# Peptides against a protein of PDB entry 4ASU: the designs that were tried, part 20

Target 1, 270 residues: chain A of PDB entry 4ASU
Amino acid sequence: ATLKDITRRLKSIKNIQKITKSMKMVAAAKYARAERELKPARVYGVGSLALYEKADIKTPEDKKKHLIIGVSSDRGLCGAIHSSVAKQMKSEAANLAAAGKEVKIIGVGDKIRSILHRTHSDQFLVTFKEVGRRPPTFGDASVIALELLNSGYEFDEGSIIFNRFRSVISYKTEEKPIFSLDTISSAESMSIYDDIDADVLRNYQEYSLANIIYYSLKESTTSEQSARMTAMDNASKNASEMIDKLTLTFNRTRQAVITKELIEIISGAA
Target 2, 83 residues: chain B of PDB entry 4ASU
Amino acid sequence: FTFASPTQVFFNSANVRQVDVPTQTGAFGILAAHVPTLQVLRPGLVVVHAEDGTTSKYFVSSGSVTVNADSSVQLLAEEAVTL

## One batch from the design tools (peptide; made by RFdiffusion4, then SolubleMPNN)

Design b1_p9_5_s2 (from b1_p9_5, 4 letters changed)
Fold by OpenDDE base, seed 1:
Structure b1_p9_5_s2 (fold): chain B 270 residues (1-270), chain C 83 residues (1-83), chain A 9 residues (1-9)
Amino acid sequence: as target 1 above (270 residues)
Amino acid sequence: as target 2 above (83 residues)
Amino acid sequence: PDLPYTVFP
């Protein structure tokens, strides 16, 4: 490679490194905020799931309609965040299909669609775009919940799949159940709540759905920003190593060129 | 007793004497060993009576309250402010 | 066929 080629490559990599460093800082700021906001959101979300856990709501085996909600975002450069969710969605869909269930999918974030479009296009009900640009709000979750409820798909049970935040260096893809109003109302374990008005139960279920979606979004966002920060740090380090290698190559090549020129001068070659 | 909004936690697995909640079907007090129930909130006043006799007041918007068989209570409001 | 989209608020 000529000195010119090496210089061009060095410049390119240095520019990439600047971009990745900048992105790391942005991700770090977003992560810090997300982590703070996740604390109350987790209490809130876990509280929303408490009824379903304690009541041990079960879906009858004869019920066939299952909904999978995958939660991620539109934005890349965050390691395995999207692929992890998609992988679990695929696994869940395959297992349900093998069990004779009808499966429909909702994607929260365009990346879910991008990954699953070819293989699961017929199963998608809706994809939500413009996810991840701003921190998710409860209002956002409410809109998603309303769209789901108004989709016309009468699912019996469902799964919401998202990345749960563990630490700055770790997340885990997790699944939580969602239940239809009919499933909740017909559950034997709900007998202790028999005096509850049907309208109350409907409103409760709708609110619960929004709560769970909100929780999943907050977990996902925190996981994503952390993963992006790590990914950008790794990219910056890789760029740094490459810069060092190319700099050495440049210096060696420069010396070789100088030596060649000296030899040409000494030999009388013009 | 857990009382939270999406953005703030007021009580987390706390022991309280009584919680008064505004529900769509009417306001009622949750005492120790209250029968299991679930309700949806209407805009109104929540009053938490602590075991030490302290009373705290909150204004809430929409949300839900769940009383479980194990006496655990989850009060989840979309918006809540201390009064 | 195009998948249905909605905008995240």
Scores: peptide ipSAE 0.045, ipTM 0.904, DockQ to the pose 0.029
Fold by OpenDDE base, seed 4:
Structure b1_p9_5_s2 (fold): chain B 270 residues (1-270), chain C 83 residues (1-83), chain A 9 residues (1-9)
Amino acid sequence: as target 1 above (270 residues)
Amino acid sequence: as target 2 above (83 residues)
Amino acid sequence: PDLPYTVFP
């Protein structure tokens, strides 16, 4: 490689490093906010899931329609955040299909669709874009919930798949159940909940769905920002190492060029 | 007893004496031995009676309340403010 | 604030 080539490459990598460092700082700020906002969101979301856990709602085996909701975002450069969710979705879809279930998919975030479009395009009901630019709000979750409920797909049971935040260096792809109104209303375990009006139950289910989606969005966002921060840090470090290597190469090459020129001068003057 | 909004937690697995909630079917009080039920909140006042006799008042918008067989309660409001 | 944009297949 010529000195010019090395210099060009150095300049390029240095520019990338500047960008990755900047992105790291932005991700760090967003992470800090997301983590703070996750605390109440987790209590809220876990509270909403309590019924399903305590009532042990089971879907009869004869019920065949299953909905998979994958939660991520539109934005890349966050490590395995999107691929982890997509992988879990694929696995779940395959398992359900093997069990004779009909599977439909909803993607929250364009990255889910991007990953699954080729293999699962026929199973998608809807994809939500413009996810991840700003922190998710309950309003966002409500819109998603409403769209799901109005999709016309009469699922019996569903799975919401998202990355749960553990720490700044750790997340886990999780699955939580979603049940249709019919499944909840017909569940034997719900018999202990006496005198529930059908309209009340419907409204309750709408809130429950919105709550769970909101929770998943908050977990996903926190995980994503943390992962992005880590990814950008790693990218910056890798760039730094490459810069060091190229700098050494540059110095060696420069010395060689100088030596060659001196030899040529000496040889030409003789 | 858990009482939270999406952005704020007021009670997290706390023991309380009584919670008065505004529901679409009417306001009712949740006591320790209340039967399991699911209700939807209407805009109104939530009153939490602590075991020590302290009473706290909140204004809530929409949401849900769940009373489970194990006496656990989840009060989840879309918006809630301390009064 | 802009809500999520819905795309159908």
Scores: peptide ipSAE 0.045, ipTM 0.923, DockQ to the pose 0.054
Fold by OpenDDE base, seed 3:
Order: structure tokens, then sequence, then C-alpha cells
Structure b1_p9_5_s2 (fold): chain B 270 residues (1-270), chain C 83 residues (1-83), chain A 9 residues (1-9)
């Protein structure tokens, strides 16, 4: 490589390093906020899931329609955040198909669609875009819930797949159940609940869905920002190492060029 | 008893004497042995009666309340403020 | 503001 080539590469890597460092700082700020906002969101979301756990809501085996909601974002450069969700979605879809279930997919974030479009395009109902630029709000979750409920797909049971935040260096892809109104209404375990008005139950389910989606978005966002921060830190470190190596190469090459030129001068070889 | 909004937690697995909630079907008091039920919140006042006799008041918007068979209660409001 | 979305038939 010529000195010019090395210099150009050095400049490029230095620029990338600046970008990755900046992105790290941005991710760190977003992470700090997300973590603070996740604390109440987790209590809120887990509270919404309590009914399903305590009532042991089960979908009858004869019910075949299953919905998978994958939660991530549109934004890359966050390690395995998107691929982990997509991988679990694929696995779940395959398992359900093998069990004779019909599977439809909703993607929250364009990255889910990007990964699954080729293999699962016919199973997608809707994809939500422009996810990840701003912190998710309950309003956002409500919109997603409404679109799901209005999708025309009469699912019996579903799964919401998202990355649960563990720590700044750890997340886990998890699945939580979602149930249709009909499934909840028909569940034998629900008989212990006092006479619930059908309208009340419908509204309750709408809130529950929105609550769970909101929770998943908050978990996903926190996980994503922490992962991005880590990824950008690693990228910055890798860039630094490469800069050091290239700098050494540059210095060696420069000396070689000088030596060659001196030899040419001394030898009279043009 | 758990009482939370998306952005704030007021009670987390706490023991309380009674919780008065505003629901679409009417306001009712939740006591320790209340029958399991599901309700949707209407805008109004939530009153929490602690075991020590203290009473706290909250204004809530929409949301849900769940009373489970194990006497656990989840009060989840879209918005809630202390009064 | 509502999230933009694409519906797949």
Amino acid sequence: as target 1 above (270 residues)
Amino acid sequence: as target 2 above (83 residues)
Amino acid sequence: PDLPYTVFP
C-alpha cells in the first residue's frame, strides 16, 4: 500500500471512530433515561401480566390462530438486538407451524421486517416503522394495540417477543403471552371472576394489550440503548487498535520510501 | 396491592386495608376478601386506606383494576397523580 | 404522534 492509501485509510477510520464515540455518548444518554423510565414501566407491565399468570389462562389446543409480535426498532448498530428477536420469532413460528397452527406476524420496528421479509413475507400483517428515534410512550403502545385489534386477524393466542433488560451488559430475549378477548372470555379459569360485563372485559383487554406492548417497548428500548452503547464502545476500541497498526505501517512505509529514494539517488538510477 | 401508572409507582405489592376505585360500573371498595373481578377505571378519585389508618388520595384517568383470587390487586392507571 | 406503519395484505 502506498503512503497515500494508508493515509486515506487512517483518515477514514479516524472519522468512523469519531462517529462511534459520538454514538456511544448518545446511546449512553438514552440508556440512562430508558433505565429510569423502565423501572415504573416494569411494575406496570408485570402488573398487567399478573392476571394471565394467576388465572392460568390457556388456549385450547383446537385453536389454531397464533399471532407473533416482534419488538425491536428501526435503528441498527446495536449488536444482536434485532437478530435475537428475529431468531426467536423464526423458532416460534416454526414450532407453531409444526404443531399445525396458523401464524401471523406483526413487526414493531423496520429491522424485524428487513430480517424476516424474505422467509415470512406472507405471514406479516403489519410493520410499524420509525421506532427508536424517541422513547416509546403509552400512546405509541395504544396505537399498536389498536392496529393489532383492528388487523382483521382473529387470533386465539399470541406471543410478544422482545429483549428484556438485565443489566448494562446483558439482555435476554423473552416471550410473553397475549390472548384474544374470546380466549379470555372462554377460559374456564375466568369463571371465578365475578360477572364481568362483556364491554368491560373488552375494554380491559384493550388496556392489557396496550400495557404489555408498552412494557415490551420499554424493555426493548433499554436493552437496545445499552447494547448500542457497548457496540459503539467496542467499535471505537477496534478503530483505535486499527489506527495504531496503520500508523506503524505508515511509519515503516515512509522509511522504506525514503530509503528507496536515497538508494536511487546514490545509484543514479532514475 | 400494586398501584402504578406507566411512569410512576405508588404501591408495589403493599398490604393495604381498603382501596376505593372509580370504575365505569361505579365506585367500589376493595377489601382483603373481595371477590375476584376485573374493572375498567373511569376518571376519578382513588382512595387508599393503609393498615396504619392513613389515607391517601389520588386522581386517576383511564385504566384497569384487577382483583385476583389470591387477594392480590393490580390498579393500573394510564395517568395518576397524588392529591 | 402516531407511529407510521405499513399494512401487508
Scores: peptide ipSAE 0.024, ipTM 0.916, DockQ to the pose 0.050
Fold by OpenDDE base, seed 2:
Structure b1_p9_5_s2 (fold): chain B 270 residues (1-270), chain C 83 residues (1-83), chain A 9 residues (1-9)
Amino acid sequence: as target 1 above (270 residues)
Amino acid sequence: as target 2 above (83 residues)
Amino acid sequence: PDLPYTVFP
């Protein structure tokens, strides 16, 4: 490589490093906010899931309609955040199909659509875009919940798949159950909650759905920002190492050019 | 006893003596060993009676309350403020 | 503001 080529590459990598460092800082700020907002959201969301865990609600085997909600965002450069969710969605869909279940899919975030559209287009009900530009609110979750309820798809059981935040360096793709009103109402384990008004139960379930979606969005956002911060840090470090290597190559090449020129001068004077 | 909104936690797995909640079917008090129930909140006052005898008041907009067989309670309000 | 969405047929 010529000195000019090396210089060009150095300039390019230095520019990339500047961009990745800036992105890291932005991601770090968003992560800090997301983590702070996740704390109450987790208590709230886990609280909403407590009924389903304690009552051990099960869908009867004769019920065939299953909904999968994948939660991610529109934005890239965050490692395996989107692919992890999509992979688990595919796996779950395949397992359910093998069990003779009908599967429909909702994608939260354009990345889910982008990954699964070709292979699962017939199973998609709705996708949500413009996710991830701002922190998710309970209002956003309510809109998603309402759209699901108004979709006309009468699912028996569902799965919401999202990345749960573990630490700044770790997330886990997890699945939580979503149950239809009919499934909850008919569950034998719910007998201890007898004398519940049907209208009350309907409203309760609507809140539960919104609560779980909100929780999943907050977990996903925190995981995403953390992953992006890590990815940008790694990119910046890799760029730094490449700059060091290219700088050494530049220096060696420069010396070689000088040496060659000196030899040519000496040889030409003979 | 857990009491939270999407943005704030007031109680997290705490032991309390009594919680008074405003529900769509009427206000009721949740005591120790209350029968399992599900209710939806109406706008109104929540009163938490701590074991030490202190009382705290909150205004809630909407949400849900769950009393489980294990005596755990989840009060989840869409909006809540301390009074 | 509501999240924009696309409904699949």
Scores: peptide ipSAE 0.042, ipTM 0.923, DockQ to the pose 0.050

Design b1_p9_5_s3 (from b1_p9_5, 4 letters changed)
Fold by OpenDDE base, seed 2:
Structure b1_p9_5_s3 (fold): chain B 270 residues (1-270), chain C 83 residues (1-83), chain A 9 residues (1-9)
Amino acid sequence: as target 1 above (270 residues)
Amino acid sequence: as target 2 above (83 residues)
Amino acid sequence: PDLPYFEFP
């Protein structure tokens, strides 16, 4: 490579490094906010899931309709955030199909559709877009929940798949159950909850769905921002190392050019 | 006893004496070892009676309350404010 | 503002 080529490449990488550093700072700010907002959301969401864990609700084997909700976002440059959710969705869909279940898919965030559309297009019911530009609110979760309930797909049970935040350097893709009103009302384990009005139970389940979606969005957002921060940090470090290497190459090449010119002068070939 | 909104936690796995909740079917008190139940909240007052005799009051907009067989209680409100 | 969504056949 000529000195000019190396210089051009150095300039390009330096510009990339500036961008990645800037993105790291933005991601860090968003992460800090997301983590703060996740604390109450986690208590709230885990509280909503407590019934399902304690009641050990089981879906009868003759019930075949299963809904998979994948939670992610529209935004890239966050490592394996999207692919992790998609991988888990594929695995779950395959397992359910092998068990003779009908599977439908909902994607929260355009990245889910982008990854799965080719292989699972016929299973998609709806995709929510414009996810990840602003922090999710309970209102957003309620809109999603309402749309799911109004989709016309009468699922028996479902799975919501999202990245649970563990730390700034760790997340885990997890699955939480979603149950239809019919499934929960008919569950034997629910018999201990006596004298529950049908309308009350319906309202309870609708609210619970919104709660779980809200929780998943908050976990996903925190995980994503943390992962993006890490990815941008790594990119910045990699750029720095490359700049160092190219700078050394530039210096060596410059010396070689000077040496060549001197030899040409001495040899009279100039 | 857990009491939270999407944005704020008031109680997290706390031991309390009694919780009074406003439900669509009427207000009722949750005591220790209350029978399992599910209810939906109406706008109204929540009163938490601590074991030490302290009483805290809250206004809630909507939500749910769950009493489990293990005596755990989850009070989840869409909006809640301390009074 | 509500989240936009797209339904698929």
Scores: peptide ipSAE 0.017, ipTM 0.907, DockQ to the pose 0.049
Fold by OpenDDE base, seed 5:
Structure b1_p9_5_s3 (fold): chain B 270 residues (1-270), chain C 83 residues (1-83), chain A 9 residues (1-9)
Amino acid sequence: as target 1 above (270 residues)
Amino acid sequence: as target 2 above (83 residues)
Amino acid sequence: PDLPYFEFP
């Protein structure tokens, strides 16, 4: 490699390092906020799921319509965040299909669609885009919930798949159940709640869905920002190492060029 | 008893004596061993009576309340503020 | 602040 080539590569890598460092700082700031906002969101979301856990809501086996909601974002450069969700979605879809279920998919964030489009395009109902630019709000979750309920797909049960935040260095892809109004209202385990007005139950279910979606978005966001921060840190370190290596190569090559020029002068070789 | 909004937690698995909630069908008090129920909140006042006799008041916009068979309660408001 | 969505056939 010529000195010119090495210099060009050094410049390129230094620029990349600047970008990755900047992105790391941005991700760190977003992570700190997301983690703070996740604390109440988790209590809120887990609280919403408590009914389903305590009542042990079950969908009859003869029910065939299943909805999978994958939760991620539009933004890349965050390690395996999107692929992890997509992988679990694929696994669930395959298992459900093998069990004779009809499966439809909703993607929250464009990355889900990008990954699954070729293999699962016919199963997609809707994809929500522009996810991840700003922190998710309850309003966002409500919009998603409303769209789902108005989609015309009368699912019996569903699965929401998202990355649950564990720590700054760890997340886990998890699945939580979503139940249709009909499934909830007809569940034997809900008999202790039988005196509930149908309109009340409908409204309750709408809130429940929005709550769970909101929770999943908050978990996903926190996981994503943490993963991005880590990814950018790793990229910056890798760039630093490469810069050091190339700098050594540059110095060595420069000395070789000087030596060659001196030899040419001394030898009289014009 | 858990009482939270999307952005704030007021009670997390706390033991309380009574919670008064505003529902679409009317306000009711949740006591120990209350029958299981699901309700939707209307805008109004939530009053939490602690075991020590302390009373706290909150305004909620909307949301849901769940009373389970195990006497656990989840009060989930879209918006809530301490009064 | 509504999230845009896309329907797929």
Scores: peptide ipSAE 0.027, ipTM 0.918, DockQ to the pose 0.050
Fold by OpenDDE base, seed 1:
Structure b1_p9_5_s3 (fold): chain B 270 residues (1-270), chain C 83 residues (1-83), chain A 9 residues (1-9)
Amino acid sequence: as target 1 above (270 residues)
Amino acid sequence: as target 2 above (83 residues)
Amino acid sequence: PDLPYFEFP
């Protein structure tokens, strides 16, 4: 490579390193906030799931309509965050289809759509965009819940798939169940709960859905920011190594050029 | 007993003597060994009676309260503030 | 709504 070529590559990689370093810092700041906000959100979200877990709500096998909600964001450069969710969504969809279920999909965040659209376009009901630019709020979750309930798709049960935050270097893609009002109302295990009014149960189910969505968004956001921070750190390190290598190559090449020029001068071939 | 909003935790798996909640059907007190129930909250006053005799008051917006067979209680409010 | 969305045709 010529000195000009090496210089061009060096400039390019240095620019990339600057960008990745900046993105790392931004991700770190967002992660710190997300982690703080996840603490109460996790307690809240786990509390919202408690009824369904403790009551052991089951959907009869004759019920065929299943909804999959994949939770991620619109923003890339965060390692396997989106692909992990998509992979589990695909697996779940395939398993449900093999069991004779009808499957519909909701994507929270545009990246889910971008990954699954080609293979699962007919199963998508809706995709929510503008996810990941700001921390998710309960209002955001409520909007998603409302749109789901108003979608006209009368699901029997569903799965919400998201990345649960474990640590700055670890997340796990998980699935939590969601249930329709009819499924909850018809569950034998609910009989132990004293005289629950149908309107009360409806309101509870709607609120619970928003709660679970909110929880999933908070877990997803924290996981994403930590993963992005790691990805940007790795990118910055890789860039640094490449810069060092190219700088060495540049220096060697420059010396060779100088030597050649000196020989040409001395030999009179110039 | 767990009492939380999306942004704040007031009680996390705590033992309490009694919790008074404002529900859409009226206010009621949750005591030890209360029968399993599920209610939705209306805006109003939550009063938590601790085992040590201390009483804490909160204003809550909408939400839910669940009493399970294992005596666990989840009080979840969209918004809640200490009074 | 706070979150924009689109439905697939």
Scores: peptide ipSAE 0.018, ipTM 0.900, DockQ to the pose 0.047
Fold by OpenDDE base, seed 4:
Structure b1_p9_5_s3 (fold): chain B 270 residues (1-270), chain C 83 residues (1-83), chain A 9 residues (1-9)
Amino acid sequence: as target 1 above (270 residues)
Amino acid sequence: as target 2 above (83 residues)
Amino acid sequence: PDLPYFEFP
């Protein structure tokens, strides 16, 4: 490579390093906020899931319609965040199909659609875009819940797949159940719940869905920001190493050029 | 007893004597060994009676309350404030 | 807007 080529490459990598460092700082700030906001959201979301765990709600085998909600965002550069969700979605979809279920997919965040559009395009009901630029709110979750309930797809049960935050360096893709109103109302285990008005149950289910979606969004956001912070840190380090290598190459090449020029002068070959 | 909003936790798996909740079907008190039920909150006053006799009051906007067979209670409000 | 993923050679 010529000195000019090396210089150009150095400039490019230095610019990338500046970008990745900046992104790291932004991700760190967003992570700190997300982690703080996740604490109450987790209690809230886990509280909403308590019914399903305690009541052991089961969907009859003859019910075939299953909804998969994948939760991520529109934003890249966060390691395996999106691919992990997509991988589990694919696995779940395959398992359900093998069980003779009809599978439809909702993507929260454009990245889900981006990953799955080639293989699962026909299964997508809707993709929610503009996810990840701002922290998710309960209002956002409510909108998603409402859209799902109004989609006309009468699912029997569903799965919400998202990355659960463990630590700044760890997340786990998890699945939580979503049940339709009909499934809840018909569940034998629900018989112990006294005097449940149909309207009350409907409203309850709407809240439950919104709650679970909200929880998943908060877990996903925290996981994403932490992963992005790590990814940007790694990118910055990689850039630094490359800069060092290229700098050495530059210096060596420069010396070689100088040596060549000196030899030419001394030898009179120039 | 768990009482939380999306942004704030008031009680997390706490033991309480009684919780009064405003529901769409009417206000009711959740006591020990209350029958399992699912209710939707209406805007109103939540009163938590602690075992030590202290009483805490909260205003909630909407949400849900679950009383399970194991006597666990999840009060999940969309918005809640301490009074 | 999202930035592209950068791969280092």
Scores: peptide ipSAE 0.019, ipTM 0.895, DockQ to the pose 0.015

